# Designs tried in a protein design run: peptides against a protein of PDB entry 1ZZD. Part 59

Target 1, 109 residues: chain A of PDB entry 1ZZD
Amino acid sequence: FQVVNPYLLRDLVDLGIWDEGMKQYLITQNGSIQGLPNVPQELKDLYKTVWEISQKTIINMAADRSVYIDQSHSLNLFLRAPTMGKLTSMHFYGWKKGLKTGMYYLRTQ

## One batch from the design tools (peptide; made by RFdiffusion4, then SolubleMPNN)

Design b2_p13_5_s3 (from b2_p13_5, 4 letters changed)
Fold by OpenDDE base, seed 4:
Structure b2_p13_5_s3 (fold): chain B 109 residues (1-109), chain A 13 residues (1-13)
Amino acid sequence: as target 1 above (109 residues)
Amino acid sequence: DPTHDITEEDLLA
Protein backbone atom coordinates (compact mmCIF):
# COMPACT_ATOMS: atom_id res chain seq x y z
CA PHE B 1 0.00 0.00 0.00
CA GLN B 2 1.01 3.58 -0.54
CA VAL B 3 2.42 5.12 2.60
CA VAL B 4 3.58 8.48 1.33
CA ASN B 5 1.66 10.71 -1.00
CA PRO B 6 3.91 11.38 -3.98
CA TYR B 7 3.19 15.08 -3.90
CA LEU B 8 3.92 15.20 -0.20
CA LEU B 9 7.16 13.41 -0.85
CA ARG B 10 8.07 16.00 -3.44
CA ASP B 11 7.33 18.82 -1.05
CA LEU B 12 9.36 17.21 1.72
CA VAL B 13 12.27 16.87 -0.67
CA ASP B 14 11.87 20.50 -1.65
CA LEU B 15 12.02 21.39 2.02
CA GLY B 16 15.24 19.43 2.29
CA ILE B 17 13.99 17.29 5.13
CA TRP B 18 13.50 14.03 3.29
CA ASP B 19 15.82 11.27 4.38
CA GLU B 20 15.69 7.69 5.54
CA GLY B 21 14.75 8.78 9.02
CA MET B 22 11.83 10.76 7.71
CA LYS B 23 10.76 7.82 5.60
CA GLN B 24 10.75 5.49 8.57
CA TYR B 25 8.94 8.06 10.65
CA LEU B 26 6.18 8.36 8.09
CA ILE B 27 5.88 4.60 7.87
CA THR B 28 5.42 4.34 11.61
CA GLN B 29 2.95 7.21 11.55
CA ASN B 30 0.95 5.76 8.67
CA GLY B 31 1.79 8.72 6.48
CA SER B 32 0.91 11.43 8.96
CA ILE B 33 3.03 14.56 9.05
CA GLN B 34 0.97 16.24 11.74
CA GLY B 35 3.56 15.58 14.39
CA LEU B 36 6.53 16.97 12.48
CA PRO B 37 7.81 20.22 13.93
CA ASN B 38 9.77 21.22 10.85
CA VAL B 39 6.84 21.10 8.45
CA PRO B 40 4.85 24.26 7.80
CA GLN B 41 1.30 24.21 9.04
CA GLU B 42 -0.02 24.85 5.57
CA LEU B 43 1.48 21.58 4.42
CA LYS B 44 0.03 19.80 7.41
CA ASP B 45 -3.35 21.15 6.48
CA LEU B 46 -2.88 20.15 2.88
CA TYR B 47 -1.61 16.65 3.48
CA LYS B 48 -3.93 15.11 6.00
CA THR B 49 -4.32 11.39 5.89
CA VAL B 50 -7.73 9.91 5.28
CA TRP B 51 -8.07 9.38 9.00
CA GLU B 52 -7.28 12.98 9.79
CA ILE B 53 -9.79 14.52 7.43
CA SER B 54 -13.27 15.15 8.69
CA GLN B 55 -15.60 12.82 6.90
CA LYS B 56 -18.06 15.67 6.89
CA THR B 57 -15.65 17.46 4.61
CA ILE B 58 -15.43 14.39 2.44
CA ILE B 59 -19.18 14.31 2.17
CA ASN B 60 -19.21 17.98 1.27
CA MET B 61 -16.73 17.42 -1.51
CA ALA B 62 -18.67 14.44 -2.73
CA ALA B 63 -21.82 16.50 -2.81
CA ASP B 64 -20.04 19.08 -4.91
CA ARG B 65 -18.78 16.41 -7.27
CA SER B 66 -22.21 14.89 -7.56
CA VAL B 67 -23.22 17.87 -9.61
CA TYR B 68 -20.99 16.60 -12.37
CA ILE B 69 -21.18 12.85 -11.94
CA ASP B 70 -23.80 10.21 -11.49
CA GLN B 71 -24.57 9.78 -7.84
CA SER B 72 -24.20 6.08 -8.37
CA HIS B 73 -20.48 6.64 -8.12
CA SER B 74 -19.19 5.24 -4.89
CA LEU B 75 -18.15 7.36 -1.95
CA ASN B 76 -15.45 6.09 0.33
CA LEU B 77 -15.67 7.10 3.95
CA PHE B 78 -12.98 6.41 6.47
CA LEU B 79 -13.78 6.10 10.15
CA ARG B 80 -11.32 5.24 12.84
CA ALA B 81 -13.96 4.11 15.29
CA PRO B 82 -17.39 3.93 13.74
CA THR B 83 -20.43 3.99 15.96
CA MET B 84 -24.04 3.65 15.09
CA GLY B 85 -24.58 7.23 16.05
CA LYS B 86 -21.80 8.46 13.85
CA LEU B 87 -22.96 6.37 10.93
CA THR B 88 -26.48 7.63 11.34
CA SER B 89 -25.25 11.18 11.53
CA MET B 90 -23.21 10.82 8.38
CA HIS B 91 -26.10 9.19 6.61
CA PHE B 92 -28.46 12.01 7.37
CA TYR B 93 -25.85 14.61 6.62
CA GLY B 94 -25.15 12.99 3.28
CA TRP B 95 -28.84 12.89 2.60
CA LYS B 96 -29.13 16.53 3.51
CA LYS B 97 -26.33 17.40 1.13
CA GLY B 98 -27.99 15.61 -1.74
CA LEU B 99 -26.29 12.24 -1.66
CA LYS B 100 -29.60 10.44 -1.43
CA THR B 101 -28.64 7.84 -3.97
CA GLY B 102 -24.96 7.77 -3.20
CA MET B 103 -23.42 4.48 -2.29
CA TYR B 104 -21.15 4.67 0.70
CA TYR B 105 -18.23 2.38 1.26
CA LEU B 106 -17.16 2.50 4.86
CA ARG B 107 -13.54 1.82 5.65
CA THR B 108 -12.17 1.45 9.15
CA GLN B 109 -8.67 1.82 10.44
CA ASP A 1 14.72 18.11 -10.18
CA PRO A 2 15.09 17.35 -6.49
CA THR A 3 12.72 14.42 -6.82
CA HIS A 4 14.92 12.66 -9.33
CA ASP A 5 16.09 10.10 -6.82
CA ILE A 6 12.65 9.25 -5.51
CA THR A 7 11.93 5.58 -5.96
CA GLU A 8 8.74 3.60 -5.78
CA GLU A 9 10.04 2.07 -2.59
CA ASP A 10 9.90 5.50 -1.01
CA LEU A 11 6.20 5.69 -1.80
CA LEU A 12 5.09 2.18 -1.04
CA ALA A 13 5.36 -0.16 1.92
Scores: peptide ipSAE 0.010, ipTM 0.301, DockQ to the pose 0.017
Fold by OpenDDE base, seed 2:
Structure b2_p13_5_s3 (fold): chain B 109 residues (1-109), chain A 13 residues (1-13)
Amino acid sequence: as target 1 above (109 residues)
Amino acid sequence: DPTHDITEEDLLA
């Protein structure tokens, strides 16, 4: 099931743009607000879905966390349209950053 | 594209 982010809902209400049409739009867009012209860019940056966040940033954050744990945590990467080249690049970058296990889960849309 | 910022330089490293 799909649940709207409660903080996103609050901010959309505060902007005065929340209505039934907006709700249906979010459902059809799987929670993405990137295409909305009346939403500040700051909010678009804040409320990126897993398909919109830089996976390089996710790898960096995972590498930072791995310093404090004995075993690498499960790293989940999300690719909307994976190619062999992109997958290879991600693996090498993860290796360069010193991830113990590397990519544990790969999810595609 | 969430993989846009992963470049060929990352492969060569």
Scores: peptide ipSAE 0.022, ipTM 0.454, DockQ to the pose 0.597
Fold by OpenDDE base, seed 1:
Structure b2_p13_5_s3 (fold): chain B 109 residues (1-109), chain A 13 residues (1-13)
Amino acid sequence: as target 1 above (109 residues)
Amino acid sequence: DPTHDITEEDLLA
């Protein structure tokens, strides 16, 4: 099931653009507001889906968290169109960042 | 592309 981000909902209401049409739009766009012309860019930068966030950033955050964990952490990576090159790049980057577990889940859109 | 910022430099470890 899909639930609208409550903070995004708040901001869209504050912009005065929230209605049933907007709700349906978000459903069809899997929560993305990147295509909306009447939304400020700062909000688009703030509200990115897992498919729109840099996976390098995700790996960096995971590496930062892994400093204080043994083996109880799992990494989730999301790619719209994965290629062997992209997968290899992410694998080696994660390794370079010192991810001990090396365990990640790959999700594709 | 969420992997756009991963460059070939990141492959060198």
Scores: peptide ipSAE 0.022, ipTM 0.418, DockQ to the pose 0.638
Fold by OpenDDE base, seed 3:
Structure b2_p13_5_s3 (fold): chain B 109 residues (1-109), chain A 13 residues (1-13)
Amino acid sequence: as target 1 above (109 residues)
Amino acid sequence: DPTHDITEEDLLA
């Protein structure tokens, strides 16, 4: 089942744009608000789905965290249209950034 | 695509 992010729901209500139509829109869009013209960009940036976040940024964040821990955090990457080239690039990029452990989980849409 | 910023060039860097 699909559940609307409660914080997103709150913000949409605060904007006064929450209604049954909006609810159905979110369901059909798998939780994405990126296509909504009446939502501030700030909220769009905040509520990116896993399929809308830069995976390079995720790798960078993981690398930054690894400085403070002996064992790397488990890293999950999400790819909508993975290619062998992209996968290989991500692995090597992570290695170059100093990740102690490479990609642990890969999920595709 | 959330991986648009991951390119083949990253292999060469």
Scores: peptide ipSAE 0.019, ipTM 0.443, DockQ to the pose 0.539

Design b2_p13_5_s4 (from b2_p13_5, 4 letters changed)
Fold by OpenDDE base, seed 3:
Structure b2_p13_5_s4 (fold): chain B 109 residues (1-109), chain A 13 residues (1-13)
Amino acid sequence: as target 1 above (109 residues)
Amino acid sequence: DPTNDISLEDLLA
């Protein structure tokens, strides 16, 4: 496993803000840089963790890919605090988007 | 902060 995304590490080094303190910060934040004030927003957008990406966007991307593949994708979703209502909504949203296979795995934090 | 994996089967159970 990689505690720090190697590409993120590179960019943080390029920014000149990489040090042991930053490393420990990332570990405690599960790789998230969203709370760092000295990181450009564009990098924050680029390096959103699975918990920070809209799962709706993930579903949209999966639907787009399914147009060109013979097999259905195994869709995995990540939710910090899932509710049955939210899960149901996501399931049917995927259905409406034409996903051949619904949600297969749910990861919670 | 524990990450848990839940299968659809487990969710429906």
Scores: peptide ipSAE 0.023, ipTM 0.382, DockQ to the pose 0.048
Fold by OpenDDE base, seed 1:
Structure b2_p13_5_s4 (fold): chain B 109 residues (1-109), chain A 13 residues (1-13)
Amino acid sequence: as target 1 above (109 residues)
Amino acid sequence: DPTNDISLEDLLA
């Protein structure tokens, strides 16, 4: 189940490049516009997918949220091409940030 | 596969 980001849709329409072909492209690219040469870099930076955003930032955000949640919530991390070194770094970084749950789930694309 | 959910701790164990 995939839904196009409504804000991205708006901006693509404003650029005049939204059509059925673009829709299918986004579906095949899991919502990523990084490969589109006719899209300004500013928009590419704005609409990074969960696979393209720094997972360190995700962990930071989760740590902030964890202040108001109990241990029943889990942190989900998304990596397109995970390495053991990257996973280890994320694990201990999360620990350092004091996540209550301490249980992170890795999802691969 | 976004449906593949693995615990990070289990992966590092």
Scores: peptide ipSAE 0.016, ipTM 0.355, DockQ to the pose 0.059
Fold by OpenDDE base, seed 5:
Structure b2_p13_5_s4 (fold): chain B 109 residues (1-109), chain A 13 residues (1-13)
Amino acid sequence: as target 1 above (109 residues)
Amino acid sequence: DPTNDISLEDLLA
């Protein structure tokens, strides 16, 4: 288990902003660089954590994978602040996209 | 953390 993505580490070093303070910051932010002012937006988009990626996109990817497999893999959804309305929408969206199994697991931050 | 893992079906029930 690595707290910091090795490719992210390399890019931060290339930016010249990697130090012990940055390391501690990333630990407290669970690897997120979204709040860093001196990081280009393209890197922020590239290194989104599981909590920052659109769960709709993840569901779409799972639906695409289901074309090649007999049984859908268990789908893990990550929501920072889930509401019943959001969960209901995600459930029906998954169904609409034709996932073969209803084995959806919710992980909360 | 297993304590934060719940089935979506169970949550919506």
Scores: peptide ipSAE 0.026, ipTM 0.414, DockQ to the pose 0.053
Fold by OpenDDE base, seed 2:
Structure b2_p13_5_s4 (fold): chain B 109 residues (1-109), chain A 13 residues (1-13)
Amino acid sequence: as target 1 above (109 residues)
Amino acid sequence: DPTNDISLEDLLA
């Protein structure tokens, strides 16, 4: 699989910070650039990994898709360290957004 | 990976 997002690679090269050290850093961080102090926040927001994207955002996108899908579709949620409180909040948020017939699945890292 | 998928409904039951 692609270890580094090709668009991320391009932007890191444009920033002039791409080197072997950066490559190794990304490998150890599973592609995350959130911990890099020399990367603009806008790029960090753009290149969030699946574990860093707001689950509310994912639920919102799923709700939007549900408008066009007649059959029940699965909703995949990703949590690095799930807690019962977080799961409960996500459940009720999904319900509020109208995903009443969706199948909710949790993945953990 | 289906082995890592858990139904949220089942988890909260």
Scores: peptide ipSAE 0.024, ipTM 0.370, DockQ to the pose 0.055

Design b2_p13_6_s1 (from b2_p13_6, 5 letters changed)
Fold by OpenDDE base, seed 3:
Formats: structure tokens, C-alpha cells, sequence
Structure b2_p13_6_s1 (fold): chain B 109 residues (1-109), chain A 13 residues (1-13)
């Protein structure tokens, strides 16, 4: 079952907007707060779900980590609606960024 | 909506 991010929960409580309606909203939105008009953008950026984070950003972060890792590491991507072209592009982007290990796994929504 | 992970290589084949 889905569990609301405890840190997000805290921040929503601090904003004074947490209630049963908000809880149900988050459940229906798979944890996303991107559509909430009364949430600061900085919190929206902070609490992007895996489906809302740029895949390129994920790859960039992995590439940055690889500089300090002396062994191969796995990279996992999350795509809402993957296409072969998109997957290929992401794979080669990772290659261009010098990832020691290619993209192994894809999770779809 | 939440599907299991798939092997990228297998998907690309």
C-alpha cells in the first residue's frame, strides 16, 4: 500500500493544510503535490516523486557519483510512458556522461 | 498503474 512521505507530511502540517482531504488527494495522486496551488514551489521541487524527476537529472547525478566510485553501479530509471526511442536516448545519454555501468532496469507506471 | 521493473536490455530487444 502507499505510504505518505513522512517528511512531506510534516511540511504539509507545518503549512496548516494537512487534513483528511489532503490525505485522500495525495493517495489519488500517488504522492504528488505538484498540482496543489497552495504549496510553495520550493516544496514541490523538493518532493517530486520518482515519476516527476527529470531522467536526465537522475543520470547526471549518477555520473557525478561515478567519479568517486571505484566499482560499477546500477542505474534505475522511472518512466511513466516509455517509448523505445526515449529509452535509447536515455541509454546513450548515460553513455555520453561516462557512466561506468549502463542502465539496467526500467520501472513503469 | 505501478508495474514491476523490467530489464532495459530485454525491453530494447
Amino acid sequence: as target 1 above (109 residues)
Amino acid sequence: ADELDEDVLKEAA
Scores: peptide ipSAE 0.006, ipTM 0.313, DockQ to the pose 0.059; fails the geometry check
Fold by OpenDDE base, seed 4:
Structure b2_p13_6_s1 (fold): chain B 109 residues (1-109), chain A 13 residues (1-13)
Amino acid sequence: as target 1 above (109 residues)
Amino acid sequence: ADELDEDVLKEAA
């Protein structure tokens, strides 16, 4: 169960604003940080872009590249019975897997 | 993994 982008988590930790309350907030907001007043706009823009990526596209990409996702059964489960939470989780999971190389910061593209 | 990165970046752009 993951609704928080791991890089977002890192950044929030670096900002010193990560706590259980923040986690719960993000869960209720499906990972969106747009409503957080204590987050720099630059980060909002960065993760807005990430969040705006089509969930369906991410799922499709993950499915097409299932060779890099060792939890293929979990992926299949998400596709079979998608919920908002699961889709979010899949999105961020796929994102995490895809960005292990560190090519995360999209603002330069 | 690298291919995914590139594709994600392309879509995000």
Scores: peptide ipSAE 0.008, ipTM 0.248, DockQ to the pose 0.058; fails the geometry check
Fold by OpenDDE base, seed 5:
Structure b2_p13_6_s1 (fold): chain B 109 residues (1-109), chain A 13 residues (1-13)
Amino acid sequence: as target 1 above (109 residues)
Amino acid sequence: ADELDEDVLKEAA
């Protein structure tokens, strides 16, 4: 498991803000740069972690993949603070988008 | 730490 994306590392070096402190910060933040004040917003948008990407977007991507395969791959969903209501909504949204399998794996932070 | 729960969405439906 790689905490720091190699392309993110390159961009942080280009910004001149990469050092040992930044490395330790990213480790504690599981690779997230959303809280960094000296990083342009465009880079924050580009390097969103799995916890920061819209779950609907992930489901949409899975639905798109299902067009090319007979059986949907297992879908991994990442939620910081899941509630029963949100889980139910995600289940129905996946169904609405036409996922072929109901094999959903939930990862909680 | 992150936890993995299998088939949680099915149980929640």
Scores: peptide ipSAE 0.010, ipTM 0.342, DockQ to the pose 0.071
Fold by OpenDDE base, seed 1:
Structure b2_p13_6_s1 (fold): chain B 109 residues (1-109), chain A 13 residues (1-13)
Amino acid sequence: as target 1 above (109 residues)
Amino acid sequence: ADELDEDVLKEAA
């Protein structure tokens, strides 16, 4: 699992704020730049981590991919603070969207 | 750190 997105690295370098301190900060924040006040909001919106984007969107993308493949593919979901209710909702939502395979990997932060 | 939680997955399934 890559800690720093290569495109994010490029943009941080272009902003002139990339250094060893920034690198260590990103490691401790699991790649998130959401807490950085000197980063434009546009970049924060662009570089949301897997923990910060909607898992519903991930399920939608997985369902879209399933339309074009016959073999089963693994679905990976990432939850910062999972609850049983949320997990149940995701399972049934995936079923409703016609996923051939349910969740194979569930990761927590 | 990210960690795989298979127990949670199986419980929710």
Scores: peptide ipSAE 0.008, ipTM 0.324, DockQ to the pose 0.065

Design b2_p13_6_s2 (from b2_p13_6 with W5M E7D L12A)
Fold by OpenDDE base, seed 5:
Structure b2_p13_6_s2 (fold): chain B 109 residues (1-109), chain A 13 residues (1-13)
Amino acid sequence: as target 1 above (109 residues)
Amino acid sequence: ADELMEDVLEEAE
């Protein structure tokens, strides 16, 4: 069973951003790349017709995985004047680093 | 934690 479009997979490999973290992210997002900060907009537009998910939805999915606060082991994330783009990037980064059950703390100022 | 996240999202919109 192919979870990822083979052409998309090729393009991600060509970009040098394909790894296990990316694979798991795509599985969780049902193949959507719209929320990935390290993917060129050109590719997002190319595959948009197949996988268009709101940035907020992507953030919510990531938040469901990483809301638990562990003071001794959590990654601390700090944002100034957060935007949807920044939050999306932040959550993707956390996922890529293997945060699966709320292993980060979000702080804004 | 969820409540905090929601507050951040509201500010970002």
Scores: peptide ipSAE 0.008, ipTM 0.340, DockQ to the pose 0.111
Fold by OpenDDE base, seed 2:
Structure b2_p13_6_s2 (fold): chain B 109 residues (1-109), chain A 13 residues (1-13)
Amino acid sequence: as target 1 above (109 residues)
Amino acid sequence: ADELMEDVLEEAE
């Protein structure tokens, strides 16, 4: 597993903010740049980790894929800090979207 | 797999 996305590394270098301190920071944050004040919001949106992407968006994408796949595909959801309420909401939303297969894998950090 | 996950969620609620 590569902690720092190679394209993110390039963009950070282009911004002139890449150094050893930044590297160590990203390692401790598992590649997240969301907490960096000197990074444009556009880059933060682009380089969200699997723990930062809206799982609702992931469900929507999975529903779209299910239209073209004959066999049910595996849906993987990633939650950094899952609560029962959030899990329930995600489950019913997935059901409403008509996924061939519901939640197959739930992964937590 | 679907039923298993649903069962887990229902039991935890």
Scores: peptide ipSAE 0.011, ipTM 0.346, DockQ to the pose 0.069
Fold by OpenDDE base, seed 3:
Structure b2_p13_6_s2 (fold): chain B 109 residues (1-109), chain A 13 residues (1-13)
Amino acid sequence: as target 1 above (109 residues)
Amino acid sequence: ADELMEDVLEEAE
């Protein structure tokens, strides 16, 4: 059972980005918002903890999860210039849309 | 939905 920081919840609501997808994303990231591209850096700094992994690590983990969370569903995503940030966004969007299971196929041009 | 995702991806850069 994971409890969301009430102040973090407030700030995310104020940003208008709080929803079920965001909640699920936070669960997968153990409460970390460091990997969220749509969150201001100031908030990331504010809610960073001593034991929190680096943003790079979060992005890498998010990217890895987005690809191999499951193999039952497949989602093709097309990126012209894939970056770690984009991969994180993909992961976030996947969770936001309830894609808790599925495999992401990254297509690049 | 696709457009929304694209917007999010673009913001990440």
Scores: peptide ipSAE 0.009, ipTM 0.394, DockQ to the pose 0.049
Fold by OpenDDE base, seed 4:
Structure b2_p13_6_s2 (fold): chain B 109 residues (1-109), chain A 13 residues (1-13)
Amino acid sequence: as target 1 above (109 residues)
Amino acid sequence: ADELMEDVLEEAE
């Protein structure tokens, strides 16, 4: 079954946060990104009404992709309180970092 | 980019 909306999937990839951990998270959340601290709120709001998204909106999001990435990273960096959201962000960061390291070794061997 | 998208979609479906 398709867990993630294809446009959402693209956006998550563009944000550089798509990985196996993210996939498993979305499976447990029935495709909802509302609980993800490393996703811009604007994107969350957009996908609340995913069925109403126009092609124009998709194009605009693509054009603003770099801004969304920077905003997401900035938001994560400025979180100081050890909230569940922060812990989730740290979890995904650690996971992604681990994957990068693993891929590095796989390529060098 | 297209190749990446195809790979990701295969995993997501």
Scores: peptide ipSAE 0.000, ipTM 0.194, DockQ to the pose 0.036

Design b2_p13_6_s3 (from b2_p13_6, 5 letters changed)
Fold by OpenDDE base, seed 1:
Structure b2_p13_6_s3 (fold): chain B 109 residues (1-109), chain A 13 residues (1-13)
Amino acid sequence: as target 1 above (109 residues)
Amino acid sequence: ADELDEDILKEAE
């Protein structure tokens, strides 16, 4: 698993802020650039980690892929601080979206 | 590393 998205790496290099310090920062932040004040908001919006992107969006994308898949893949959901309500909502939402021929896993950071 | 908690959705019966 890559710590740094290759496209993010490119953009950070283009910004001229990529160095060893930045690399270490990203390692400690699990790849997140959300806390960097010298990064444009547009890039922050673009480069969200699996912990920062809406899990609903992840489910939607998985459902779209599942249309053409015959039980050949699994879905992983990532939450920083899951609650029972959130888990229940995700469960039923996934079911409602047609993820009936697969399964998805809950993972924590 | 990510830790697996549980299966939250299983294949339909």
Scores: peptide ipSAE 0.007, ipTM 0.318, DockQ to the pose 0.066
Fold by OpenDDE base, seed 2:
Structure b2_p13_6_s3 (fold): chain B 109 residues (1-109), chain A 13 residues (1-13)
Amino acid sequence: as target 1 above (109 residues)
Amino acid sequence: ADELDEDILKEAE
């Protein structure tokens, strides 16, 4: 597991905000830059971690892949704090999008 | 690090 994306590291250096303090911050935040006020929103959108990407988008991408294969790829969803309501919503959304297999793996932080 | 994977299909059975 790489804590800091190498491209993110480059961009932070280019911004002139990379230092030891930033490094330690990112380690404690598992690579997330979402809480940094001095980072442009464009970069925050670009460098979302698996916990910050909309799982709805992931389901959409999985549905697109299922068109080209006999069986849907195993769908891995990442939720920081799953609730029963959210799980139910994702399940039915995946079904509606025509996934050949339902949600297979749920990973939590 | 994240927790171990949970098999959602098993829970739905």
Scores: peptide ipSAE 0.000, ipTM 0.314, DockQ to the pose 0.059
Fold by OpenDDE base, seed 3:
Structure b2_p13_6_s3 (fold): chain B 109 residues (1-109), chain A 13 residues (1-13)
Amino acid sequence: as target 1 above (109 residues)
Amino acid sequence: ADELDEDILKEAE
């Protein structure tokens, strides 16, 4: 059980980006907003804690979870020049679109 | 089980 910080919730609502997808994303990311592309850096700094994990770790954890989730469809990403920021953004977008699995497989071209 | 969501790619680019 995880409770969303009420102040964070307020700020996300004010930004107009709060929805069920965002909520689920936060749950999977243990409350971290560091990887959200549509959140101002100021807010990221504000809600950053000593328990924040690297974006790489976030992605890795999401990938690991995906292995244990029985899904009919997996999330595969294809990038020419992947960056951590881009990967996180894509992961978030996938989650927002209702995908229950995170990115666990990346193809590069 | 492998599926690519093209919309994700477009949005992320």
Scores: peptide ipSAE 0.007, ipTM 0.355, DockQ to the pose 0.044
Fold by OpenDDE base, seed 5:
Parts: C-alpha cells; sequence; structure tokens
Structure b2_p13_6_s3 (fold): chain B 109 residues (1-109), chain A 13 residues (1-13)
C-alpha cells in the first residue's frame, strides 16, 4: 500500500525537509505528519490520515452518500484504541443518521 | 498493520 501521499511528498520537498530520514519516519508513523514540529499546521490539517480525522464526520458523509446510492455499500471506521464505550457511541450514532443497509466494519491500527 | 477485527453491523436480511 501507499505510505506517503504523492501530494504530501511534493509539499515536503518544497519545504526542503524531505530526505531519507523523513521517509523512514513517515513509514514508522503510517504516513502521519502530525508530530513534526517543522511542518505548518495548515499542512497537518490538510494531510490527516484516516486515523486522525473524525469518525463522526465519516459517518455523516456516508449517510449523505446513501441518499444518492440505491445499492448496498460498506462503511469502514478506524479506531486506534477501541473501547466498549466508543463502539456503543459509534453504533448508535450511525443508527441515528439512518445507516440501515450495508456492512459496518471496525478496523484497528 | 491495520486489521479488520469485528463486524459491528451487517446488512439487514
Amino acid sequence: as target 1 above (109 residues)
Amino acid sequence: ADELDEDILKEAE
């Protein structure tokens, strides 16, 4: 799979901070730049990984898409450290938003 | 690595 987003790579090169060390760092961090002090916050916001964006937002987008899709589809949610409380909250939130078809998969890092 | 660990909701039969 792709570890480094091609557009992120370009921006890191433009910042002058791309090197072999940075590449290895991103590999170990699964593409995350959130911990880098020399990267502008604007870029951090732009290049959030699936583990760093709000899963609530993902559910909202899936619910919106279901209005225009008449076939079954799958929804994948990503949690670093799932707890029973988080799972329950996500389940009921999805139900509240009208997700009544498709498969709901939980993935952990 | 990322893993699929559970099916939380399945399509209604």
Scores: peptide ipSAE 0.006, ipTM 0.313, DockQ to the pose 0.059

Design b2_p13_6_s4 (from b2_p13_6, 4 letters changed)
Fold by OpenDDE base, seed 3:
Structure b2_p13_6_s4 (fold): chain B 109 residues (1-109), chain A 13 residues (1-13)
Amino acid sequence: as target 1 above (109 residues)
Amino acid sequence: ADELDEEILEEAK
């Protein structure tokens, strides 16, 4: 079941915009606040869902870890609307960045 | 639902 992030809930209450309508909005948006005009950008950046985080950044982080370990950590990617081109680019980018293992999990919405 | 929201708020503090 889906629940609202408790920290997000707190911040929305502090903003004075939390109500039943907001709750229903979050449910329909799978927890995303990116489309809310009355939320500061700072909070939007903080509360990005896994679908909204740059997967390129995740790959970079994985590559950085690979420098210090014998084997790359498992890499999980989340794509809302994957295309063949995007998947191919991600694979090659990972290789270029020196990942010792390919993507372990690929999740799609 | 309202009771659950209150519980979450308390945990967030």
Scores: peptide ipSAE 0.000, ipTM 0.244, DockQ to the pose 0.014
Fold by OpenDDE base, seed 2:
Structure b2_p13_6_s4 (fold): chain B 109 residues (1-109), chain A 13 residues (1-13)
Amino acid sequence: as target 1 above (109 residues)
Amino acid sequence: ADELDEEILEEAK
């Protein structure tokens, strides 16, 4: 079940580039607009999918949450093409940042 | 994908 982000839809309509072709493009790209040449970079940065956001940034945000949460919280990471080296790096980075628990869920595309 | 997910979950326990 795929749902287009309603805010993304609004912005694409405001840009005047929303049409049936755009709709089909988004479906084939799993909601990604990164490859669209007629979309401002600002919007591309805003509407990154879970596969396009830096996982290091996600870890940083999780570490920040750990300051305010007494109980351990689950960290979810999303990798399009995980490698052992990348997984190891993320593990140790999370440890260095002081996460209360290790990586709980790893999802791959 | 599921295989890798399970491996990480086991390590996290």
Scores: peptide ipSAE 0.011, ipTM 0.325, DockQ to the pose 0.058
Fold by OpenDDE base, seed 1:
Structure b2_p13_6_s4 (fold): chain B 109 residues (1-109), chain A 13 residues (1-13)
Amino acid sequence: as target 1 above (109 residues)
Amino acid sequence: ADELDEEILEEAK
């Protein structure tokens, strides 16, 4: 099931734009607010879905966590339109970062 | 793992 990020909900309420229509909009947009013209860019930058952020950032975060773990979890990558070149570069970048996780899961939108 | 996951793993060999 899909739920609204509680912090996003708070900020949308603070903006005075939260209502049933906004809720339905978020459902249809899979939680994305990038297309909303009445939302400050700062909030759009803050509230990006897993499909909207750089997967390089995800890899970096995973690498940071991996310093303290011994293959306790797997890395998940999310791409809107994956290409073989993109996938290869991401995989090897993760490898170069010293990820101990041997299994990478790819999800597509 | 899906088909793309396997493809990534093959490239890493």
Scores: peptide ipSAE 0.007, ipTM 0.359, DockQ to the pose 0.123
Fold by OpenDDE base, seed 4:
Structure b2_p13_6_s4 (fold): chain B 109 residues (1-109), chain A 13 residues (1-13)
Amino acid sequence: as target 1 above (109 residues)
Amino acid sequence: ADELDEEILEEAK
């Protein structure tokens, strides 16, 4: 588990806002820059953590990829607070999108 | 992001 994406680090340095305080902030925020007012929104969109990306979007992308990959390839889902309801909903949506087979790996924060 | 996840819940109902 790396707290800071190396490319994000580069961009923060380029912005001139990287320092020890920023590093500590990112540690406390589990790598998230979403709360930083001095970071452009475009950069925030680019560097969303896996916990900040909509799992619906992840499923959509997985459905698109499934056309080109073996069904043995796994889908990784990340939920902050998984519930049976959320899992059921994701399965339903995945099925709707054509993910009728495959392996799901659930990660939790 | 969270809004889209909530949409999944609504569609499943």
Scores: peptide ipSAE 0.017, ipTM 0.392, DockQ to the pose 0.405

